# Designs tried in a protein design run: peptides against a protein of PDB entry 3WG5. Part 8

Target 1, 218 residues: chain A of PDB entry 3WG5
Amino acid sequence: LAKNIVYVAQIKGQITSYTYDQFDRYITIAEQDNAEAIIIELDTPGGRADAMMNIVQRIQQSKIPVIIYVYPPGASAASAGTYIALGSHLIAMAPGTSIGACRPILGYSQNGSIIEAPPKITNYFIAYIKSLAQESGRNATIAEEFITKDLSLTPEEALKYGVIEVVARDINELLKKSNGMKTKIPVNGRYVTLNFTNVEVRYLAPSFKDKLISYITD
Target 2, 218 residues: chain A of PDB entry 3WG5 as posed
Amino acid sequence: LAKNIVYVAQIKGQITSYTYDQFDRYITIAEQDNAEAIIIELDTPGGRADAMMNIVQRIQQSKIPVIIYVYPPGASAASAGTYIALGSHLIAMAPGTSIGACRPILGYSQNGSIIEAPPAITNYFIAYIKSLAQESGRNATIAEEFITKDLSLTPEEALKYGVIEVVARDINELLKKSNGMKTKIPVNGRYVTLNFTNVEVRYLAPSFKDKLISYITD

## One batch from the design tools (peptide; made by RFdiffusion4, then SolubleMPNN)

Design b1_p8_6_s2 (from b1_p8_6, 6 letters changed)
Fold by OpenDDE base, seed 3:
Structure b1_p8_6_s2 (fold): chain B 218 residues (1-218), chain C 218 residues (1-218), chain A 8 residues (1-8)
Amino acid sequence: as target 1 above (218 residues)
Amino acid sequence: as target 1 above (218 residues)
Amino acid sequence: GVELEILS
């Protein structure tokens, strides 16, 4: 029996292997407790491609729904964050957040300028991001434009264009609005209808290791 | 006047932005003291492309010769390490080390398998690595094969094929063998003849920050 | 942007 529990955890900063560990830890905890879902409050400018792909895969392997919530206001699911969101069971955004800007890069030069990726990299990630969108029943055309036009969208635009499922100001509104929605991808091979009636919200804190890593990378 | 001082510093592990900081710090210290050269004892399996390119650029901007020394025995200048070496003023290797294996990748999957880069990425880095080899008067054909064949070479092979300049068992032998050699790329626009006659060797230690980062990334 | 690794 699923417990009427929803976990909430925050992931902020660059997407790295350490970020993967955070996702894995949080999802595992929620799985072990048979939570109704986990909500990941995400705020990221982007990061590493491999870590991103591994995170997507981990989400897709989850035994419970994983909701990506771009939060708080002022936050973004930029670049790698967009891919992660598109790979998840449900996307929500708070007002004043953004999603998109997915053009792959090789990195940053010494002067801080972007080192552009060659066209074939771009094409690979176009195919990849479109697949995520298609698999999740989200707007694959816009997903492509996140790369080709380096497009960024507001929550309202993203909702309108079918990129995301919910605009919510806070966790309570998110739970209310998402209650009864079906996951955009399967959970253990089945699309699940979210049930957030009379749920307990449990917040997960970063581990000591997570805090230390954040301190060093800041 | 250049002081008869040669700095030696160790850089070990994955190539990251933190590795760049280490390179920058070490080279800057040596520059400030007007050292005859700095020897970087390098042992790396590879790492990030952008960090690698920035390190190469930092080396090329150095006011003094930067010698990459693949050390100790058992070490490698693999992947990103090869690029860094090819961008430096002189390459030395200790017996029992290796260089090469430069095929660009997107990263590693959850099962640890390599995610192959699309062909255009490979082509970009082929052009890049060949340019480094050509600029430094090193074997550009082998440099290409470091990617296309994912080739790895022993020190003896690398020397034979004109990839590196010196095989040396230790710092003293390196100094002896490299004394009188010209840098493979310019220092401040001029090819410099190395002078290691009666030099003082000064070892640089990692900073506290460097140690902390290494501890976390290990 | 999505950053790449060189084969390590």
Scores: peptide ipSAE 0.058, ipTM 0.578, DockQ to the pose 0.780; fails the geometry check
Fold by OpenDDE base, seed 1:
Structure b1_p8_6_s2 (fold): chain B 218 residues (1-218), chain C 218 residues (1-218), chain A 8 residues (1-8)
Amino acid sequence: as target 1 above (218 residues)
Amino acid sequence: as target 1 above (218 residues)
Amino acid sequence: GVELEILS
């Protein structure tokens, strides 16, 4: 049976293969402890598509609910972060955060200009992001527009349009608001009703390696 | 006037934005000292396309010849490394090294399988790699096959097919064999005849940051 | 292969 424990961990910075390692570690810890859920405080400008896809898959393979929380105020789930959110069991955002801007790019030129992706890659990710939205019962039209219009949304807009499930100022409000909600995707093939009554919140710290990687990539 | 100095630096590991920083630093040092050339000892399994393209551009913008040397024996210029080589003023390989395997991918899945790129991305890089070959007077057919057949070549094959210019066991042999060769692309708009007579070889060490990044990404 | 950074 699930313990009355909720884990909270932070993932900040660019989405890379090392970010996958962080997600994997955090979720694994929470799984091993049979937590009710893990909340990932996410603040990212984007990152690598492969890492993103692997993270989404890791979330989908989770034995417990994974909640993406765009936090703190001022944070964003930009680009890859949006995909990760859309692939998760529940999305929450703090006031003053943003989500979207998902247009795929090949990278940045020497002068800082964006190298545009060819149309077929863009179309691939349109299909992908729409599938994430559809699978999670979220707004697939807006998901597409995250790419086609490079759209960014406020939490209030995202909630209004059915992209996310919760707007919360802090962990306590998040737990309160999401208590009793069903996961937007299955956990072990079942949509789980979250139970955050009388839960213990445990914070996971970044590893030494996580800190080092963050320092280098920042 | 160019000093009778040749710089040698090593770039090893995945091609990333940090690898660009290494290339930029090394080439800049050699430019500032008005070196006859810089030799980059390259050993890479591949890496990011954007970083690769930026590195190619940085090489093309160099005020001095940039020689890519796939070294030591056992090393490779795989994937992104091949593009970098094809974009350089001269390519050398040590015996027992390899070049090629340039098929673009979206990345690696959790199980280590390759996530394939959509056809249009593949076609984009076919066009790109062919342009590099054509601009440098190297074999564009083989360059295409580095992608379409995911072809890898030995130094002897690469030389035979006109992909590279030199096979050399060490720096001294490289200098000897390449002395009097013309660069395969322009330096400041001119094809330069390399002059390695009575040169001083100076080795550039990786910076502390370079070492740290290498440690993390390895 | 060349790894594409598709999302930044």
Scores: peptide ipSAE 0.102, ipTM 0.618, DockQ to the pose 0.895; fails the geometry check
Fold by OpenDDE base, seed 5:
Structure b1_p8_6_s2 (fold): chain B 218 residues (1-218), chain C 218 residues (1-218), chain A 8 residues (1-8)
Amino acid sequence: as target 1 above (218 residues)
Amino acid sequence: as target 1 above (218 residues)
Amino acid sequence: GVELEILS
């Protein structure tokens, strides 16, 4: 039987328009090769709402399953990263990672203090994050509390509360545990059962542009 | 009489956190030399709200007058650029430039279409832009319409409607026309009368980092 | 438009 291909790529740092370009490039490569899935190893402190919403939309338009994997240990899917995860076909977390802290902010003051979003903006994102959770069959109450309480969860808590689907230490364990799971959102209008039996794992390197942008934004 | 120093610097492109760094650097240099003013030649299609608000705050904390000059011909102070201008001590525009188009957006969709901000966000920025106009003694009704009608104005219209203070073709004409004008917001708690008699003009070059960021974001 | 950096 011809081996199914699973792509693995890394996205690290702030969510920006350039991060969208990375998602788009990675997913496009995987689509062109008719991969079984792409796994995005995500580590982000947050970022821009616009880029986040576009990334979510790009994931939802994917011809293949997109798995968000909060990796490595010490990584987070904070703020915008949580929305992206909730918009994906499957969420995995490595032990020692975190998810949540989704309170919208207008940004940081000159002294680095947070400028809080007005209640109207906060309520908009509450509705949005709840929608993502509901559409993916994940815990909408916890999704709301990621904002209202600025809640952050461990992988074990997130799994327990029905926010994520998998806790895995590495790609091999992720593939093993997610094998036979249904996507939490549809692929081309259909909920897909993942088949990770006899797979070839292909790692995508960041482009030169991706590396340069990461270096500048760090 | 010792010549007063006026600094001139250029800021072009999207308003980002890096643009804040440019503003901060330029103003700091001018403050250190006790300049009579700094003129920022601004050309921007817009950018981030957080960076914009921080830039406005940095301008308002300046120890010297900050003049926003929409320059050269063909340049714009669009969206975030309009807010920055309205937050400054004096606004000038060159013939053939534009100001306005301040409708808040959540960003651009994958197809490049605008994702509109919810009414609650729009109303927040209406209140904010009106506040900037009111505090600077500029036309708050037009400021509101920069959002509600996505209005853009020519220099002549903007001057006529009391949005800006000066139309000038170059730095020399700007200095001539603004000489003796009061700042539209205070400098260290005082409205300052500009004195551009017998001035030395010093041009600030972008840093290497500024050039690199501009190259990447273009 | 003003890109709202909402969600840092």
Scores: peptide ipSAE 0.084, ipTM 0.589, DockQ to the pose 0.886; fails the geometry check
Fold by OpenDDE base, seed 2:
Structure b1_p8_6_s2 (fold): chain B 218 residues (1-218), chain C 218 residues (1-218), chain A 8 residues (1-8)
Amino acid sequence: as target 1 above (218 residues)
Amino acid sequence: as target 1 above (218 residues)
Amino acid sequence: GVELEILS
């Protein structure tokens, strides 16, 4: 039987292979305990496309709902973070956060300028981000504009445009607002109705290795 | 006046933004001294495409010839390393080294499997690697096969097929064999004839930061 | 393979 447990874990910094390991570990812990959901507090400026795609796949293969919560205020789900959010079962944002700016780049030049991705790559990610939006019933036009216009949105705008599902100031408000909502993508082939009635919130801490990686990437 | 100086520096490990900084620093030092050339001893399994492309550009913008030397025996210029080599003024390999395996990947899945790049990305890098080969008068067919067949070559094969210019056991042999050769791409718009007659070899050491980065990526 | 960091 699913326990009345919701896990909360933080993922912060650049999206890398290490970030995938964090997602995998956190989701696995929550799966093992048959949690109602895991909330990932996400704060990222972006990162690697490969790691991002792997994270999206890991979320989509989750045995439990994965809620991406752009948190705390001042945080962002920029670039790779937006894709991850769009690949998740529910997106929430705290006031004062942002989402978008998904233009794929090859990287930064020596002077710090952006090396533009070739059109073929850009078009690939346009198709990819649109697919994520379509699969989750989210706004595919805005998803495309995250790339083509390098658009960034506030939580209120993102909610209004149908990119995200919840604006919440904290975990308690998120649980309250998302209670009874259906996941935007299936869990094990079924759209799950979230039940956050009388749940125990369990916080997962980053491992020592996770802390070290964050320190190195700073 | 160009000094009778040849710089030698080692770049080892994954190709990242830090690797770009190493290339930039080493080439800049050699440029400032008006060296005849800099030899970069390269040992890499690959790395990031953005950093790779930046490194190629940095090499092509060099005021002096940049010789990529796949060294020591057992080393490789794999993946990103091959692109870097093809973007350089001269490629040399030590016996027992390898070059190639240039298939672009999005990265590695959680199980360590390769996440295949979409055809659009693969085709982009096919065009890119072929352009590097064509610009340098090297074998564009083999360059393509480094991707399409994930081909790896020995030094002897690479020389035979016109991918590289020199097979050399050490720096002394490299200097001897490459003396009088023209660069495969221009330096400041001109093909330079290498003059390694009575040259002083100056070895550049990695900075403390470079050593730390190598340690972290190990 | 060449790792694509496409999403700064």
Scores: peptide ipSAE 0.088, ipTM 0.608, DockQ to the pose 0.791; fails the geometry check

Design b1_p8_6_s3 (from b1_p8_6, 5 letters changed)
Fold by OpenDDE base, seed 1:
Structure b1_p8_6_s3 (fold): chain B 218 residues (1-218), chain C 218 residues (1-218), chain A 8 residues (1-8)
Amino acid sequence: as target 1 above (218 residues)
Amino acid sequence: as target 1 above (218 residues)
Amino acid sequence: GVELEVLS
């Protein structure tokens, strides 16, 4: 039986292999305690595609619901962050946040210009992001436009277009609004109805390694 | 007039944006002192393509010869390291080192398996690596095979096939063997004859930031 | 292999 516990953790900065380690650690802790869910407060400008794909897979393999919460105000789920969100059991955004801008790039040149990805790579990620949207019952057309038009959306727009499920100002409002919602992807092969009635919220702190990596990558 | 100074610096680990910063710092110091050359002791399993391309460009923009030295024994210029080497003014390898394995990948899956790059990306990097080889008068056929066959070579093989210029056990032997050689690419628009007669060798230490990044990425 | 960091 799941405990009436919800974990909250923060992931901030570029998506890298170290970010995968953070996701893995956080989700594992919550799984071990049979939490009702884990909420990941996400603020990222993007990052590595491989790390992103691994994170998505880790989320999909989770034994508990993983909620991506673009938080706090001013934060974004840009690029890789959008994929991660679309691969999760529920997406929430705080007012004043953004999601999108998912066009794959090969990186940045010395002058700061973007190195364009070849069309085949772009097409691969179009197919990938659309699959994430379709599997989670989210707007696949908009998901494609996150790439083809490098589109970014506000929380209100994202909610309106069926990209995300919740707009919430804080954790308490998130819990309130998402209580009774069904996960957008399966947990252990079934869609779970979230139960956030009388829950204990537990915050997970970043490890020393997490802090150090964040310091270096920022 | 160039001073009879040769700088030696070490770059070890994954090729990232931080590795670019290391290359930039080291080369800049040597440029400012009008060194005869800088030798970069390289040991890398590979890394990011964008960082690699930026590093190659930084080397090509250098006001002094940049020599890539795959060192010490047991080291490799794998993947991105091969591109960097092929983009440099001179390549040396120590006995017991390797070069190659340049097939582009999207990354590693959770199970450690390689995520294959789509053919167009592979073809892009085939063209790129061949251009580096051609521009530097090195074996473009082997350069292509570093990708198409994921080929790795010993120093002796690499020298034999015209991929590299020098096999040397240490810095002193490297200086001796490369003295009087012409750079394989231009320095300020001209091919330079290296002059390592009566040179002072100066070692550049990694910065605190470099050490920290290395610690985190290792 | 060269990690094509597709920066998304």
Scores: peptide ipSAE 0.164, ipTM 0.644, DockQ to the pose 0.869; fails the geometry check
Fold by OpenDDE base, seed 4:
Structure b1_p8_6_s3 (fold): chain B 218 residues (1-218), chain C 218 residues (1-218), chain A 8 residues (1-8)
Amino acid sequence: as target 1 above (218 residues)
Amino acid sequence: as target 1 above (218 residues)
Amino acid sequence: GVELEVLS
């Protein structure tokens, strides 16, 4: 039986291979303790597609529910962050956060202009993001528009359109609102009903490496 | 008139946005001093396509020749490093180094297996790498094979096949061998004949940030 | 393999 423990960790900055390591470490710790869930407080402008896909896979392979929480106010799950969210067992957002803007780009030119991805890349990620949305029972049309229109949504809009599951101001409200919800994707082949009744919240501190990476990517 | 000064800087690790900043800083310093050239000692397993493209553009916009030197022995210009090299004014390699393996991947799966890029992405980068090769008068067929066959070459092979211009054991040999060579791409619209006669070599130290990034990416 | 990071 899962312990009535919920882990909370923060991931901030660009999505990179190091971010994967962070996710893996955090989730592994929570798995080892057979936690009810882990909440990842996410604030990212985006990052690498490979790291993103690995993170999504790591989440999907998790032995426990992984909740992506776009937090704090002012944070975003932009670009890669949206994919990660859509690949997770539950998405929550704090008021004043954003999600979307998933258009794949080949990068930024020297003038800071976006180098548009070739249609093939765009189409690949459209298919990918739609698959994530569909697999999680989230709005695949909006997911596509995160790319095709570079759409960004408020938490209220995202909730309204069925992109996310919870709008919450803090961890306590998140736990309260998500209590009794089923995960949007399976955990070990089963959809888990979250039990956040009388949970102990355990915060996982970033490693020194995590802090260093965050410092560099800011 | 360009001063008889050659700057040398080292860039090691993954190609990221921070690596772009390093390139930009190094080249800018050399430009400001109106150096004859800057040599970038490169050792990279690859990195981000966007950063790579930005670096290539920065090199191409340089007011001075940018020489990519795959150094030291054991180093590689793998993946993104190959693109950067092909986008530069001159490529040199030390014995015992490698270049190539440019197959775009969407990343690595959790098991470390390569997630193959969709054909569209592969084709885009084939076109891109071929353009770099063609524009620099380097072997576009081999450039393509860096992707299609995931080809990696020794310095001797790369020289033989017209991918690179110089095999050199150290900076002194590089300067000696490249003296009198024309840049493979224009500098301010003109192909520059390198003049390394009686040059002063000035080493640019990595910034603290550069060191930190290298530490994290290793 | 060389990771070409497609930025998303």
Scores: peptide ipSAE 0.086, ipTM 0.592, DockQ to the pose 0.668; fails the geometry check
Fold by OpenDDE base, seed 5:
Structure b1_p8_6_s3 (fold): chain B 218 residues (1-218), chain C 218 residues (1-218), chain A 8 residues (1-8)
Amino acid sequence: as target 1 above (218 residues)
Amino acid sequence: as target 1 above (218 residues)
Amino acid sequence: GVELEVLS
């Protein structure tokens, strides 16, 4: 049987419009090759809400399953990263990673202090994050608490509470554990059962532009 | 009498965290030299609300007057640019420029459609933009309509309606017309009367980093 | 519009 292809790409740093372009490029490549799935190795402290929402939409429009993998150990899907994860077809985390801390902020003051969002904005994002959780069959109460309590979870806690689907040390373990799982949201209107039997893993490198942007934003 | 120094710098493109860094750098240089003022030639289609708010705060903390000059002809202080202008010590526009269109958006969909902000967010920014107008003695009703009607104004309209203080074709005309005007907000707790009699104009160039970011974001 | 960077 011809090997199914699984793409793996890395997205690191702040979520911006450029990060959207990365997601779009990566998913498009994987779609064009009719890949079984794409795994995005995500490490982000957060970023822009607009870019986040666009990324979520891009994932939900994907013709193939998009798996968010918080990787490597030490990485986080913080803030915007949590929303993106909750909007994806499957969430995995490596041991030693974290997810959560989703309180919307208006930014940082000159002294580095957080400018809090007004209650109305906070409530909007509570509703939004809950909707993502509900649509994906994940824990909407915990999703709300990612905002109201600025809660952060370990992979083990996130799995236990029904926020994520897989804890995996590496890509091979992820493929093994997620084989036979259904996507938490539909692909082209259908919940897809993942088939990672006899797969070829292809790594996508960041473009030159991606590297340049990462260097500037770091 | 020793010539007073006026700095002139250009900020073009989307308002981002990098744009904040540009504002901060430019104002800091002018502060260090005890300049009479700094003029920022602004041309922006908009950008991030957080960066915008930080820029406004940085301007309001300035030890010297910060003049926003929408320049050259064809430029705009759109969206975030309007807020920044309203937060500054003096606003000028060149003929053929525009100001306004301040409706908050959550961003653009994949098809380029605007994702509208929820009413609660819109109302927050209405309150915010009105506060900027009120604090600076500018037209708060028009400021509100920059959002509610997505209104854009010509320099002549903006001057007539009490949104801006000066229409000027170039730096020399701006200096001439603004000489003797009081700042619309305080400098170090005091409303300053501008003295542009016998001034030296110094142009600040963008840093290498500024040029690189501009190239990437364009 | 002002891109509401609600930083989340």
Scores: peptide ipSAE 0.137, ipTM 0.651, DockQ to the pose 0.862; fails the geometry check
Fold by OpenDDE base, seed 2:
Structure b1_p8_6_s3 (fold): chain B 218 residues (1-218), chain C 218 residues (1-218), chain A 8 residues (1-8)
Amino acid sequence: as target 1 above (218 residues)
Amino acid sequence: as target 1 above (218 residues)
Amino acid sequence: GVELEVLS
């Protein structure tokens, strides 16, 4: 039986294989408890494309709705974070956050300059990001522009353009606003109507390993 | 004045941005002491392309010869490791090691399957690896086959095909065999003749941070 | 394989 439980966990920093492990762990915990949803508070400047794609896939395979919440104010879902958001069941943003800037790069040169991806890679990710947008019923044109124009949007713009579903100041407001909304992608083949009436909010903490990774990446 | 010093440091595991930091630190230490060369004992299954490219660039910018030594027996310079080797001033391999398998991938799926890179990315890295081979006077055909055939070679094969310069059982044999060899790429615009007569071998240890990273990636 | 860290 589904519990009236919503999990909340934070994922912060560069998207790596370790970030995938965090997503997997958090989602698995929430799945095991038959939570109504898990909210991932996301703050990332981007990261690895492979890890990003795996995270998207993990979200899409989730037995429960995964809500990406760009939080707190000042945070971003930049680059890989945008893809992850577009791959999720619902996107929310806090005021003062940003989303976008999804131009794929091969990395940074030693001087910090961007090593541009070849057009073929760029085109691959254009197709990929558009597919995520289309599958979720979100704005595919803007999704493309996240790459082609390196576009970044405010929460209000993202909502207006149909990239995200909710602007919320905190978890309580998010729960309130998203209550009764349908997921933008299916859960186990069905679009789920979120039920956040009388929910217990459970916060998941990073593991010791997660904390250590964060310390190392600082 | 150049000191009769050769540094030896180990780099093991996945190639990441942290691996770049290790390369940079080790090379910088050796540069500061005006070492004759630094030998990097490399054991890697591969890793990130961006980090790899940065490492290659760091090696190419080195003020001293950087020798990549695939070591110990059982180790590999797989994937990213091969690129790094091809970008270095001299490649050596210990018996029982391997080099190659350079096919670019977008990553691993959740089930562990390879997510293939689009042809454009593959072609980019074909061009890149061939350029490394050509610049170093190494076998560009084999370099290409490291990708197109996912080819892996033994030290003996790699030497025979002109991919590497030395097969050596240990540091002493490496120093002996490479003594008097010219670097395969220039150091500060000049091909350097290695002088390993009467050298002091100095081993560099990983930093605490390096050890911690290794622990986390295990 | 070379993990193309396409950094986005």
Scores: peptide ipSAE 0.132, ipTM 0.653, DockQ to the pose 0.898; fails the geometry check

